# Ledger of designs, part 18: peptides against a protein of PDB entry 5K2M

Target 1, 273 residues: chain A of PDB entry 5K2M
Amino acid sequence: MRIGITYTVLRREEMAIKERAGEFGEVVMLHEDDLLFPGNYDLDVVIIRNVSHFKALYTARLFESEGIPTVNSSRLIFEAGDKLFATLRLAGKVPVPEWKAALSEGGALRVPDSLGYPLVSKPVFGSWGRLLAKVNDRDSLEAVLEHRKWMKNPLYGIHYFQEFVEKPGRDIRSYVIGGEFVGAIYRYSNHWITNTARGGKAEPCSDPEVEELSVKAWEAFGEGALAIDIFESEKGLLVNEVNPNMEFKNAARVTGADMAGKLVEYAVEVAKT

## One batch from the design tools (peptide; made by RFdiffusion4, then SolubleMPNN)

Design b1_p9_6_s3 (from b1_p9_6, 5 letters changed)
Fold by OpenDDE base, seed 1:
Structure b1_p9_6_s3 (fold): chain B 273 residues (1-273), chain A 9 residues (1-9)
Amino acid sequence: as target 1 above (273 residues)
Amino acid sequence: EIPVDRRGS
């Protein structure tokens, strides 16, 4: 068994994945600078750990073009890594926050007529709560839309909005790999954005409802390794988003779950298929 | 240290 691991930065997660992969076979670490295509890669599977969503997506697709399966697949990265496309999958299977998408400024200005205020404006791509805006009124909406006009990437012209969900000072991050629930954490913050990358603290979450909902959210995609963000709302649990390029250092530490091992085990199963 | 989000690049 030859296991590739693509990466941008060697983080604690990539070190743990490398260590566990070594128990199953030969490990080939592939920095982004090593990736040239087409190539003659002798690998049974590749674990995708590129930091960039787009680099991860294209890397996965390029290996697949060489007949090498990836974890995650390019299909999963594409569908789960875009907030709007992920919402389209999730909304058919699990409760999600109310949302609207608009393809123009004129369309976006009508979103409050349906969702009311406050709103959350999101780019369809991005991590760590980047470019999330709480939109409390018309003036704030106009400001967000004006700024989007000057952004170079045309994907900023895709306007994605959610209802603002009142949370109990925390959210939930769960992990599902190959359809199996691995673990979950609470992320605490005094800010409405609860992401641990912005200073949130993590505690273990042991809730059977979270476990069941997390598996159902994974089943909306039906493959791979996903981190799942869940809100505790007055309406019950809501699946906010998923991440096909998950960080798990804090979750592994807090829960004691072997997330790196589970990821490698799944990659080995994919290689044998 | 504020993590740099690289998903958009």
Scores: peptide ipSAE 0.016, ipTM 0.577, DockQ to the pose 0.279; fails the geometry check
Fold by OpenDDE base, seed 4:
Structure b1_p9_6_s3 (fold): chain B 273 residues (1-273), chain A 9 residues (1-9)
Amino acid sequence: as target 1 above (273 residues)
Amino acid sequence: EIPVDRRGS
């Protein structure tokens, strides 16, 4: 068994994955600078740990083009890593926040007619709460839309909105790998954006409803390793988004779950199919 | 207290 691990930065997660992968076979660490295609990679599976969503996506697809399976697959990275595409999958299986997508400014200006205020504007890609906006009124909506017109990347012209969900000063991050629930944490924040470096703590989440919902959310995609962001709302639990390239160092520490081991075990099983 | 997990970009 030869296990590739692609990475941008050797983080605690990548170190843990490397260590556990070594128990199953030969480990080949592949920094982004090592990746040239087409190539003749002698690998049974590749664990994708590139930081960038797009780099992860293309890396996965490039290995797949050479007959090497990846964890996660390019399909999963594509569908789960885009907030809108993830919502499309999730909405058919689990409760999600109310959402709207618009393809023009004129369309986006009608979103409040359906969702009301406040609403949340999200880019379809990005991390750490980047370019998330709580839109409280028409003036704020117009400002967000005006700014989007001047953004260079055409993906900023895809207007994705959610209802604003009132949360109890926290959200839930769960982890499902190969259809198995691995663990969950509460993420506390004094800000409405919980997924940012804006301060907070993590605590273990032991809730059977979270476990069940997390597995069901994973089943909307049906493969791979996902982190799942869940809101505690007045309407009950809502699946907000998923991450096909999650960080887990704090969650692993808090819960004691062997997330790196579970990821490697899943990759080994993928290599055998 | 442990910092909140982050997502890659």
Scores: peptide ipSAE 0.015, ipTM 0.559, DockQ to the pose 0.204
Fold by OpenDDE base, seed 5:
Structure b1_p9_6_s3 (fold): chain B 273 residues (1-273), chain A 9 residues (1-9)
Amino acid sequence: as target 1 above (273 residues)
Amino acid sequence: EIPVDRRGS
């Protein structure tokens, strides 16, 4: 078994994946600077750990074109890594926050007619709560829309909105790999954005409802390794988003779950298929 | 520092 690992930065996650993969076979670390296509890669599977969503997507597709399966697949990265496309999958299987999409400023200005205020503006791509806006009123909505016009990437012209969900000072991040629930954490924050990348405390989450909902959310995509962000709301649990390029160092530390091992085990299964 | 595409990350 020869396992490739593509990466941008050698993080704790990539180190743990490398270590665990070494128990199953030969490990080939592939920095982005090492990648040229078409190439003669002698690999049975590639674990995709590129930081950029687009770099991860294209890297996965390029290896697939060489007949080498990837974890995650380019399909999964594409569908799960876009917040709107992920919502489209999730909404058919699990409870999600109320959402609207608009393709113009004029359309976006009508979103409050359905969602009310406050609402949340999100880019369809990006991580760590970047460019999330709590929109409390019409003036704030107009300001967000005006700023989007001057952003260089055309994808900022895709307007994705959610209802603002009142949370109990925390959210949940769960992990599902190959359809198996591997663990979950609470992320605490005094800010409405509870992402641990912004200094939130993590604690273990042991809730059978979270486990069941997380598996159902994964089944909306039907493959790969996903981190799942869940809100505790007055309406019950809501699946907010998923991440096909998960950070898990805090979750692994807090839960004791072998997330790197589970990811490698799944990659080995994919290689044998 | 390894360059990271912050827009796509």
Scores: peptide ipSAE 0.011, ipTM 0.571, DockQ to the pose 0.226
Fold by OpenDDE base, seed 3:
Structure b1_p9_6_s3 (fold): chain B 273 residues (1-273), chain A 9 residues (1-9)
Amino acid sequence: as target 1 above (273 residues)
Amino acid sequence: EIPVDRRGS
């Protein structure tokens, strides 16, 4: 078996994936600079580890066009990597925060009539809480919308909002690979954005309700490897978002779970299908 | 510079 691994930066995750993949077959490391299409790639499967969402998406689709399966697939990256498209999948299977989408400023100004204040403005793409805004009032909403008009990427004209969820100073990040729950962590922060990439502390999460909900959230997509963000709310557990391009260094360290091994095992299964 | 399309968790 020949396993490709595409990457932007050789992180601890990519090193662990490379090491575990070597136990199953020949490993071919492919930096972004090595990728040219169409190409003659002799690979049974490709593990996608590009940092960019769009580069990961296009890389996956390009390998698929040559008959080489990818983990994750271009379909999964597309649907899970967009917050609105992910919400559309999740909302039919698991509890999610109340949300609204608007396609114009005039539509967006009516969102508080349904969600009330405070609400959260999100871009449909991005990571680590970039361009998240807690909107407490009409003046703040108008300011966010005014700024969006001057943003160059047309995707910033897609207005996605959620209710503001009060959290107990933490959120949950779980990992599901090939339908199997692998592990979960609490992420602590003094800020309403609890992402560990912004200096949050991680601790193990051992909750059967989190495990069950995480598997159900994965089943909304039905394939691949996903990190799942869960809120502990007054309404119970809510699935906020999913990530098809997971970092797991902190989670693996804290839980002791073999996330790299589970990812490689799943890629080997995909290659055999 | 952090790319606008950069994803991580």
Scores: peptide ipSAE 0.016, ipTM 0.568, DockQ to the pose 0.811

Design b1_p9_6_s4 (from b1_p9_6, 5 letters changed)
Fold by OpenDDE base, seed 1:
Structure b1_p9_6_s4 (fold): chain B 273 residues (1-273), chain A 9 residues (1-9)
Amino acid sequence: as target 1 above (273 residues)
Amino acid sequence: DIPVDLRGA
């Protein structure tokens, strides 16, 4: 068994994955600078840990083109890593926040007629609450739309909005790998953006309803390793988004779950299929 | 640790 691991930065997660992968076979660490295609890669599977969504997507697709399976697959990275495409998958299986998509400024200006205020504006790509805006009124909506006109990436012209969900000062991050629930945490913050990357604290979450919902959310995609963001709302649990390139150092520390081991075990299973 | 989000960059 030869296990590749692609990476941008050697984080705690990549170190843990490397260590556990060594128990199953030979480990080949591949920094982004090592990746040239087409190539002659002698690997049974590649674990994709590139930080960039697009680099991860293209890396996965390039290995797949050479007959090498990846965790996650390029399909999963594509569908789960785009907030709108992920919403389309999730909405058919689990409760999600109310949402609207608009393909023009004129369309975006009509979103409040359907969802009301306050809104949350999101880019379809990005992590860590980047470019999230709470839009309380028309003036704020116009400001967000004006700023988007001057952004270089044409994907900023895809306008994705959600209802603003009142949360109890926390959200939930769960982890599902190969269809198995691995663990969950609460992320606490005094800000409406609860991401631990922005100073949120993590605590264990042990809730059978969260476990069931997390597995159902994973089943909307049907493969791979996903982190799942869940909101506690007045309407019950809502699946907000998923992440096909998850960080788990805080969750592993808080829950004691072997997330790196579970990821490697799944990659070994993928290599054998 | 300032999380390095290179997603979309």
Scores: peptide ipSAE 0.020, ipTM 0.619, DockQ to the pose 0.264; fails the geometry check
Fold by OpenDDE base, seed 4:
Structure b1_p9_6_s4 (fold): chain B 273 residues (1-273), chain A 9 residues (1-9)
Amino acid sequence: as target 1 above (273 residues)
Amino acid sequence: DIPVDLRGA
């Protein structure tokens, strides 16, 4: 078996994936600079670890065009990596924060009529809480919308909003790979955005309700490896978003779960189908 | 340490 691993930066996750993949066959590390298509790659499966959502998406599709399956698939990356598209999948299976989408400024200005204030403005793509805004009032909404007009990427013109969920100073990140729950952690932060690189603690989360909800959230997509962000709210557990290009070094360390191994095992099974 | 979601752009 020949296992490709595409990457932008060789992180702890990519090193762990490489190491575990070596137990199953030949490992071919493919930096983004090595990727040229069509390339006639001799690989049985490719594990996609490109940092950029769009680079991961296109890389997956390009390998698929050569008949090489990917983990995750381009379909999964597309649907799970977009916050709005992910919400559309999730909302049919699990509780999610109340949300609205608008395709114009005029539409976006009416969002508070249904969600109220405070609300959260999100880009449909991005990481690290980048361009998340807590919108407390009309003036703040107008400012966010004005700034979006000057952003060069047309995807910033897609207006995605959620209710502001009061969280107990933490959120939950769980991991489901091939439909199997692998583990979960609490992420602590004093900021309303818990998914930031700036400080905080991770602790193991052992909650059967989280496990059940995480599997149901994965079933909304029905394939691949997902990190799942869950909020503890007054309304109960809410699935906020999913990540088809998960970081797991801290979760693996805290839980002891072999996330890299589970990912490789799943990729090997995908290669055999 | 908080796991950072690095999906980038």
Scores: peptide ipSAE 0.021, ipTM 0.607, DockQ to the pose 0.232; fails the geometry check
Fold by OpenDDE base, seed 2:
Structure b1_p9_6_s4 (fold): chain B 273 residues (1-273), chain A 9 residues (1-9)
Amino acid sequence: as target 1 above (273 residues)
Amino acid sequence: DIPVDLRGA
């Protein structure tokens, strides 16, 4: 078996994936600079580890066009990596924060009529809590909308909002690979954005309700490897988002779960189908 | 931790 690994930066995750993939076959590391299409890639499967959502999406689709399956698939990356599209999948299967989408400024200005204040403005794409705004009032909403007009990417004109969820100073990040729950962590922060990439600390999460909810959230997509962000709210557990580009170094360290191994095992299974 | 330069990707 020949396993490709596409990457932007050789992180701890990519090193671990490379190491574990070596137990199953030949490993071909493919930096973004190595990726030219169409190409003659002698690979049975490609693990997509590009940092950019869009680069990951297009890389996956390009390999798929050459008959090489990817983990994650371009379909999964597309649907899971967009917060709105992910919400659309999730909302029919699991509890999610109340949300509104607006396609104009005029529509966006009516969002508080449904969600109230405070609300959270999110871009539909992006990671690590980038461009998240807690919108406490009308003036702040107007400011966010004004700034969006000047953003270069037209996707910033897709106005996605959630209710502000009061959290107990933490959120949950779980991992489901091939439908199997692999592990979960609490991410602690004094800030309303609890992402560990913003200085949050991680602790193990051993909660059967989290496990069940995480699997159900994965089933909304039905394939691949997902990191799932869950909020502990007054209404119970809410699935906030999913991440098809799993960062897991903190989770692996804290839980001892072999997330890299599970990802490789799943990729090997995908290669055999 | 991610490189600061990749936070925009």
Scores: peptide ipSAE 0.016, ipTM 0.614, DockQ to the pose 0.231; fails the geometry check
Fold by OpenDDE base, seed 5:
Structure b1_p9_6_s4 (fold): chain B 273 residues (1-273), chain A 9 residues (1-9)
Amino acid sequence: as target 1 above (273 residues)
Amino acid sequence: DIPVDLRGA
């Protein structure tokens, strides 16, 4: 068994994955600078740990084109890493925040007619709450839309909106790998964007409803390793988004779950199929 | 206290 691990930065997660992968076979660490395609990679599976969503996506697809399976697959990275495409998968299986998508400014200006205010404007791509906006009124909506016109990436012209969900000063991050629930944490923040709180606290989340919902959310995609962001709302638990390229060092420490081991075990299973 | 998990960019 030869296990590739692609990475941008050797984080604690990548170190843990490397260590656990070494128990199953030969480990080949592949920094982004080492990746050239087409190549002759002698690998049975590649664990994708590139920091960038797009780099992860393309890296996965490139290995797959050479007959090497990846964890996660390019399909999963594509569908789960795009907030709108993820919502399309999730909405058929689990409760999600109310959402609207518009393909023009004129369409976007009508979103409040359905969702009301406040709403959340999200880019379909990006991490760390980047370019998330709480839109409280028409003036704020117009401002967000105006700014989007001047953004160079065409994907900013895809207008994705959610209802604003009032959260109890926290959200839930769960982890499902290969259909198995691995663990969950509460992430505390005084800001409505919980995911960016560098000073936030993580605590274990032991809730059977979270576990069940997390597995169902994973089943919407049907493969891979996902971190699942869940909101506690007045309507109950809502699956906000998923992450096909998660950090887990804090969750692993808080829960004691062997997330790196579970990821490697799944990758080894994928390699054998 | 353990910091909140961040996503990669």
Scores: peptide ipSAE 0.018, ipTM 0.577, DockQ to the pose 0.193; fails the geometry check

Design b1_p9_7_s1 (from b1_p9_7, 5 letters changed)
Fold by OpenDDE base, seed 3:
Structure b1_p9_7_s1 (fold): chain B 273 residues (1-273), chain A 9 residues (1-9)
Amino acid sequence: as target 1 above (273 residues)
Amino acid sequence: SEELPLSGE
């Protein structure tokens, strides 16, 4: 078996994936600079580890066009990597924060009529809480919308909002690979954005409800490897978002779960289908 | 619980 691994930066995750993949076959590391299409790639499967969502998406689709399956698939990356599209999948299967989407400033200005304040404004793409805004009032909403007008990417004109969820100073990140729950962590932060990418403390999360909910959230997509962000709310557990291009270094360390191994095992399974 | 370094994604 020949396993490709595409990457932008050789991080600890990519190193771990490479190491584990070596146990199953020949590993071909493919930096972004090495990727030209059409190509003649002799690979049974490609693990997509490009940092950029869009680069990951296109890389996956390009390999698929040559008959090489990818983990994650371009379909999954597309649907899970867009917060709105992910919400559309999730909302049919699991509890999610109350949300609204608007396609204009005029529409966006009416969102508080249904969601109230405070709101969370999210771009449909982006990681680590980039361009997340807690919107406490009308003036803040207007300011966010005004700033969005000057952003060059038209996707910033897609207005996605959630209710502000009061969290107990933490959130949950779980990992589901190939439908199997691999592990979960609590991410602690004093900031309303609890993502550990901004620093923080992680602790193991051993909650059967989290496990069940995480699997259900994965089933909304039905394939691949997903990190799942879950909020502990007064209404219970809410699935906030999923990430088809997960970091797991910290979660693997905290939980002791072999996330890299599980990812490789899944990729090997995909290669055989 | 270990303090997690900033991820650079």
Scores: peptide ipSAE 0.015, ipTM 0.490, DockQ to the pose 0.125; fails the geometry check
Fold by OpenDDE base, seed 4:
Structure b1_p9_7_s1 (fold): chain B 273 residues (1-273), chain A 9 residues (1-9)
Amino acid sequence: as target 1 above (273 residues)
Amino acid sequence: SEELPLSGE
């Protein structure tokens, strides 16, 4: 078994994945600078750990074009890593925050007619809460839309909105790999954006409802390794988003779950299919 | 609770 691991930065996660992969076979670390295509890669599977969503997506597709399966697949990265496409999958399987998508400013200006205020504006791509905006009124909506017009990437012209969900000063991040629930944490923040990339505190989350919902959310995609962001709302648990390029160092530490091992085990399974 | 350092993608 030859396991490739693509990466941008050797983080704690990549180190843990490398270590665990070594128990199953030969490990080939592939920094982004090492990736040229077409190539003759002698690999049975590639674990995709590129930081950039698009780098990860294209890397996965490039390996797949050479007959090498990836974890995650380019399909999963594409669908799960886009907030709107992820919502489209999730909405059919699990409770999600109310959402609207608009393809023009004129359409976006009508979103409050359905969602009301406050609402959340999200780019369809990006991490760490980049360009998330809590939109409390018409003036704020107009400002966000005006700024989007001047952004060069055409994807910023795709307007994705959610209802603002009141959270109890925390959210939940769960991890499902190959359909198996691996663990979950509470992420605490005084800010309405509870993403771990902005700091905060984590605690283990042991809730059967979270476990069940997390598995159902994974089943909306039906493959791979996903981190799942869940909100505790007045309406109950809501699946906010998923991440096909999960960070897990804090969750692994807090829960004691072997997330790296589970990811490698799944990759080995994928290599055998 | 464990402190979460700033970490990002």
Scores: peptide ipSAE 0.016, ipTM 0.488, DockQ to the pose 0.124; fails the geometry check
Fold by OpenDDE base, seed 5:
Structure b1_p9_7_s1 (fold): chain B 273 residues (1-273), chain A 9 residues (1-9)
Amino acid sequence: as target 1 above (273 residues)
Amino acid sequence: SEELPLSGE
């Protein structure tokens, strides 16, 4: 078994994955600078750990084009890593925050007619709460839309909105790998964007409802390793988003779950199919 | 309960 691991930065996660992968076979670490395609990669599977969503997506697709399966697959990265496409998958299986998508400024200006205020403007791509905006009123909406016009990436012209969900000062991040629930944590933050808070508190989340919902959320995609962001709302648990390129060092530490091992085991299973 | 830097990607 030859296991590739693509990466941008050798983080704790990549180190753990590398270590566990070494128990199953030969490990080939592939920094982004090492990746050229087409290539003759002698690999049975590649674990995709590129930091950039798009780099991860294209890397996965490039390996797949050479007949090498990836974890995650390019399909999963594409569908799960786009907030709108992820919502489309999730909405058929699990409760999600109310959402609207608009393809023009004129359409976007009508979103409050359906969602009301406050709402959250999200780019369909990006991480760490980047360019998330809580839109409290018309003036704020117009400002966000105006700024989007001047952003060079055409994807900023895809206007994705959610209802603003009041959270109890925390959110839940769960992990499902190969359909198996691995663990979950509470992430505490005083800010409405929980994911970006440096110096936050993480605690284990042992909730059967979270486990069930997490598995169902994973089943909406039907493959791979996903981190699942869940909100505790007045309406109950809502699946906000999923991440096909997860960090898990904090969750692994807090829960004691062998997330790296589970990921490698899944990759080995994928390699054998 | 551990105080951890929240990380995101």
Scores: peptide ipSAE 0.015, ipTM 0.498, DockQ to the pose 0.126; fails the geometry check
Fold by OpenDDE base, seed 2:
Structure b1_p9_7_s1 (fold): chain B 273 residues (1-273), chain A 9 residues (1-9)
Amino acid sequence: as target 1 above (273 residues)
Amino acid sequence: SEELPLSGE
């Protein structure tokens, strides 16, 4: 078996994936600079580890066009990597924070009529809490909308909002690969954005409700490897988002779970289907 | 509990 691994930066995750993939066959590391299409890639499967959501999406689709399956698939990357599209999948299967989407400034200005204040403004793409805004009032909403008008990417004109969820100073990151729950961690932060290196700590999360909810969240997509962000709210557990480009070094370290191995095993299974 | 490093995504 020949396993490709696409990457932007050789992180701890990519090193671990490479190491584990070597147990199953020949490993072909493919830096973004090595990727030209159409190409003659002799690969049975490609593990997508590009940092950029869009580069990952297009890389996956390009390999698929050559008959090479990817982990994750371009479909999953597309559906899961967009916060709004992910919400659409999740909302029918699991509890999610209340949300509204607006396609104009005029529509966005009416969002508080449904969600109230405070609310959270999110771009539909991006990671690590980038461009998340806690909108406490009308003035703040107007400011966010004004700034969005000047953003170059038209996707910033897609206005996605959530209710502000009061969290107990932490959130949960779980991992589901091929439908199997692999592990979960608590991420602690004194800031309302827990997914940032703002002095956050990670601890193991061993909660059967988290495990069950995580699997159900994965089933909303039905394939691949996902990190799942879960909030502990007054209304119970809420699935906030999923991530098809999961980082797992901290979770693997804290839980001892072999996330790299599970990812490779899943990729090998995909290669055989 | 260990400090979470900045993620690069």
Scores: peptide ipSAE 0.014, ipTM 0.510, DockQ to the pose 0.133; fails the geometry check

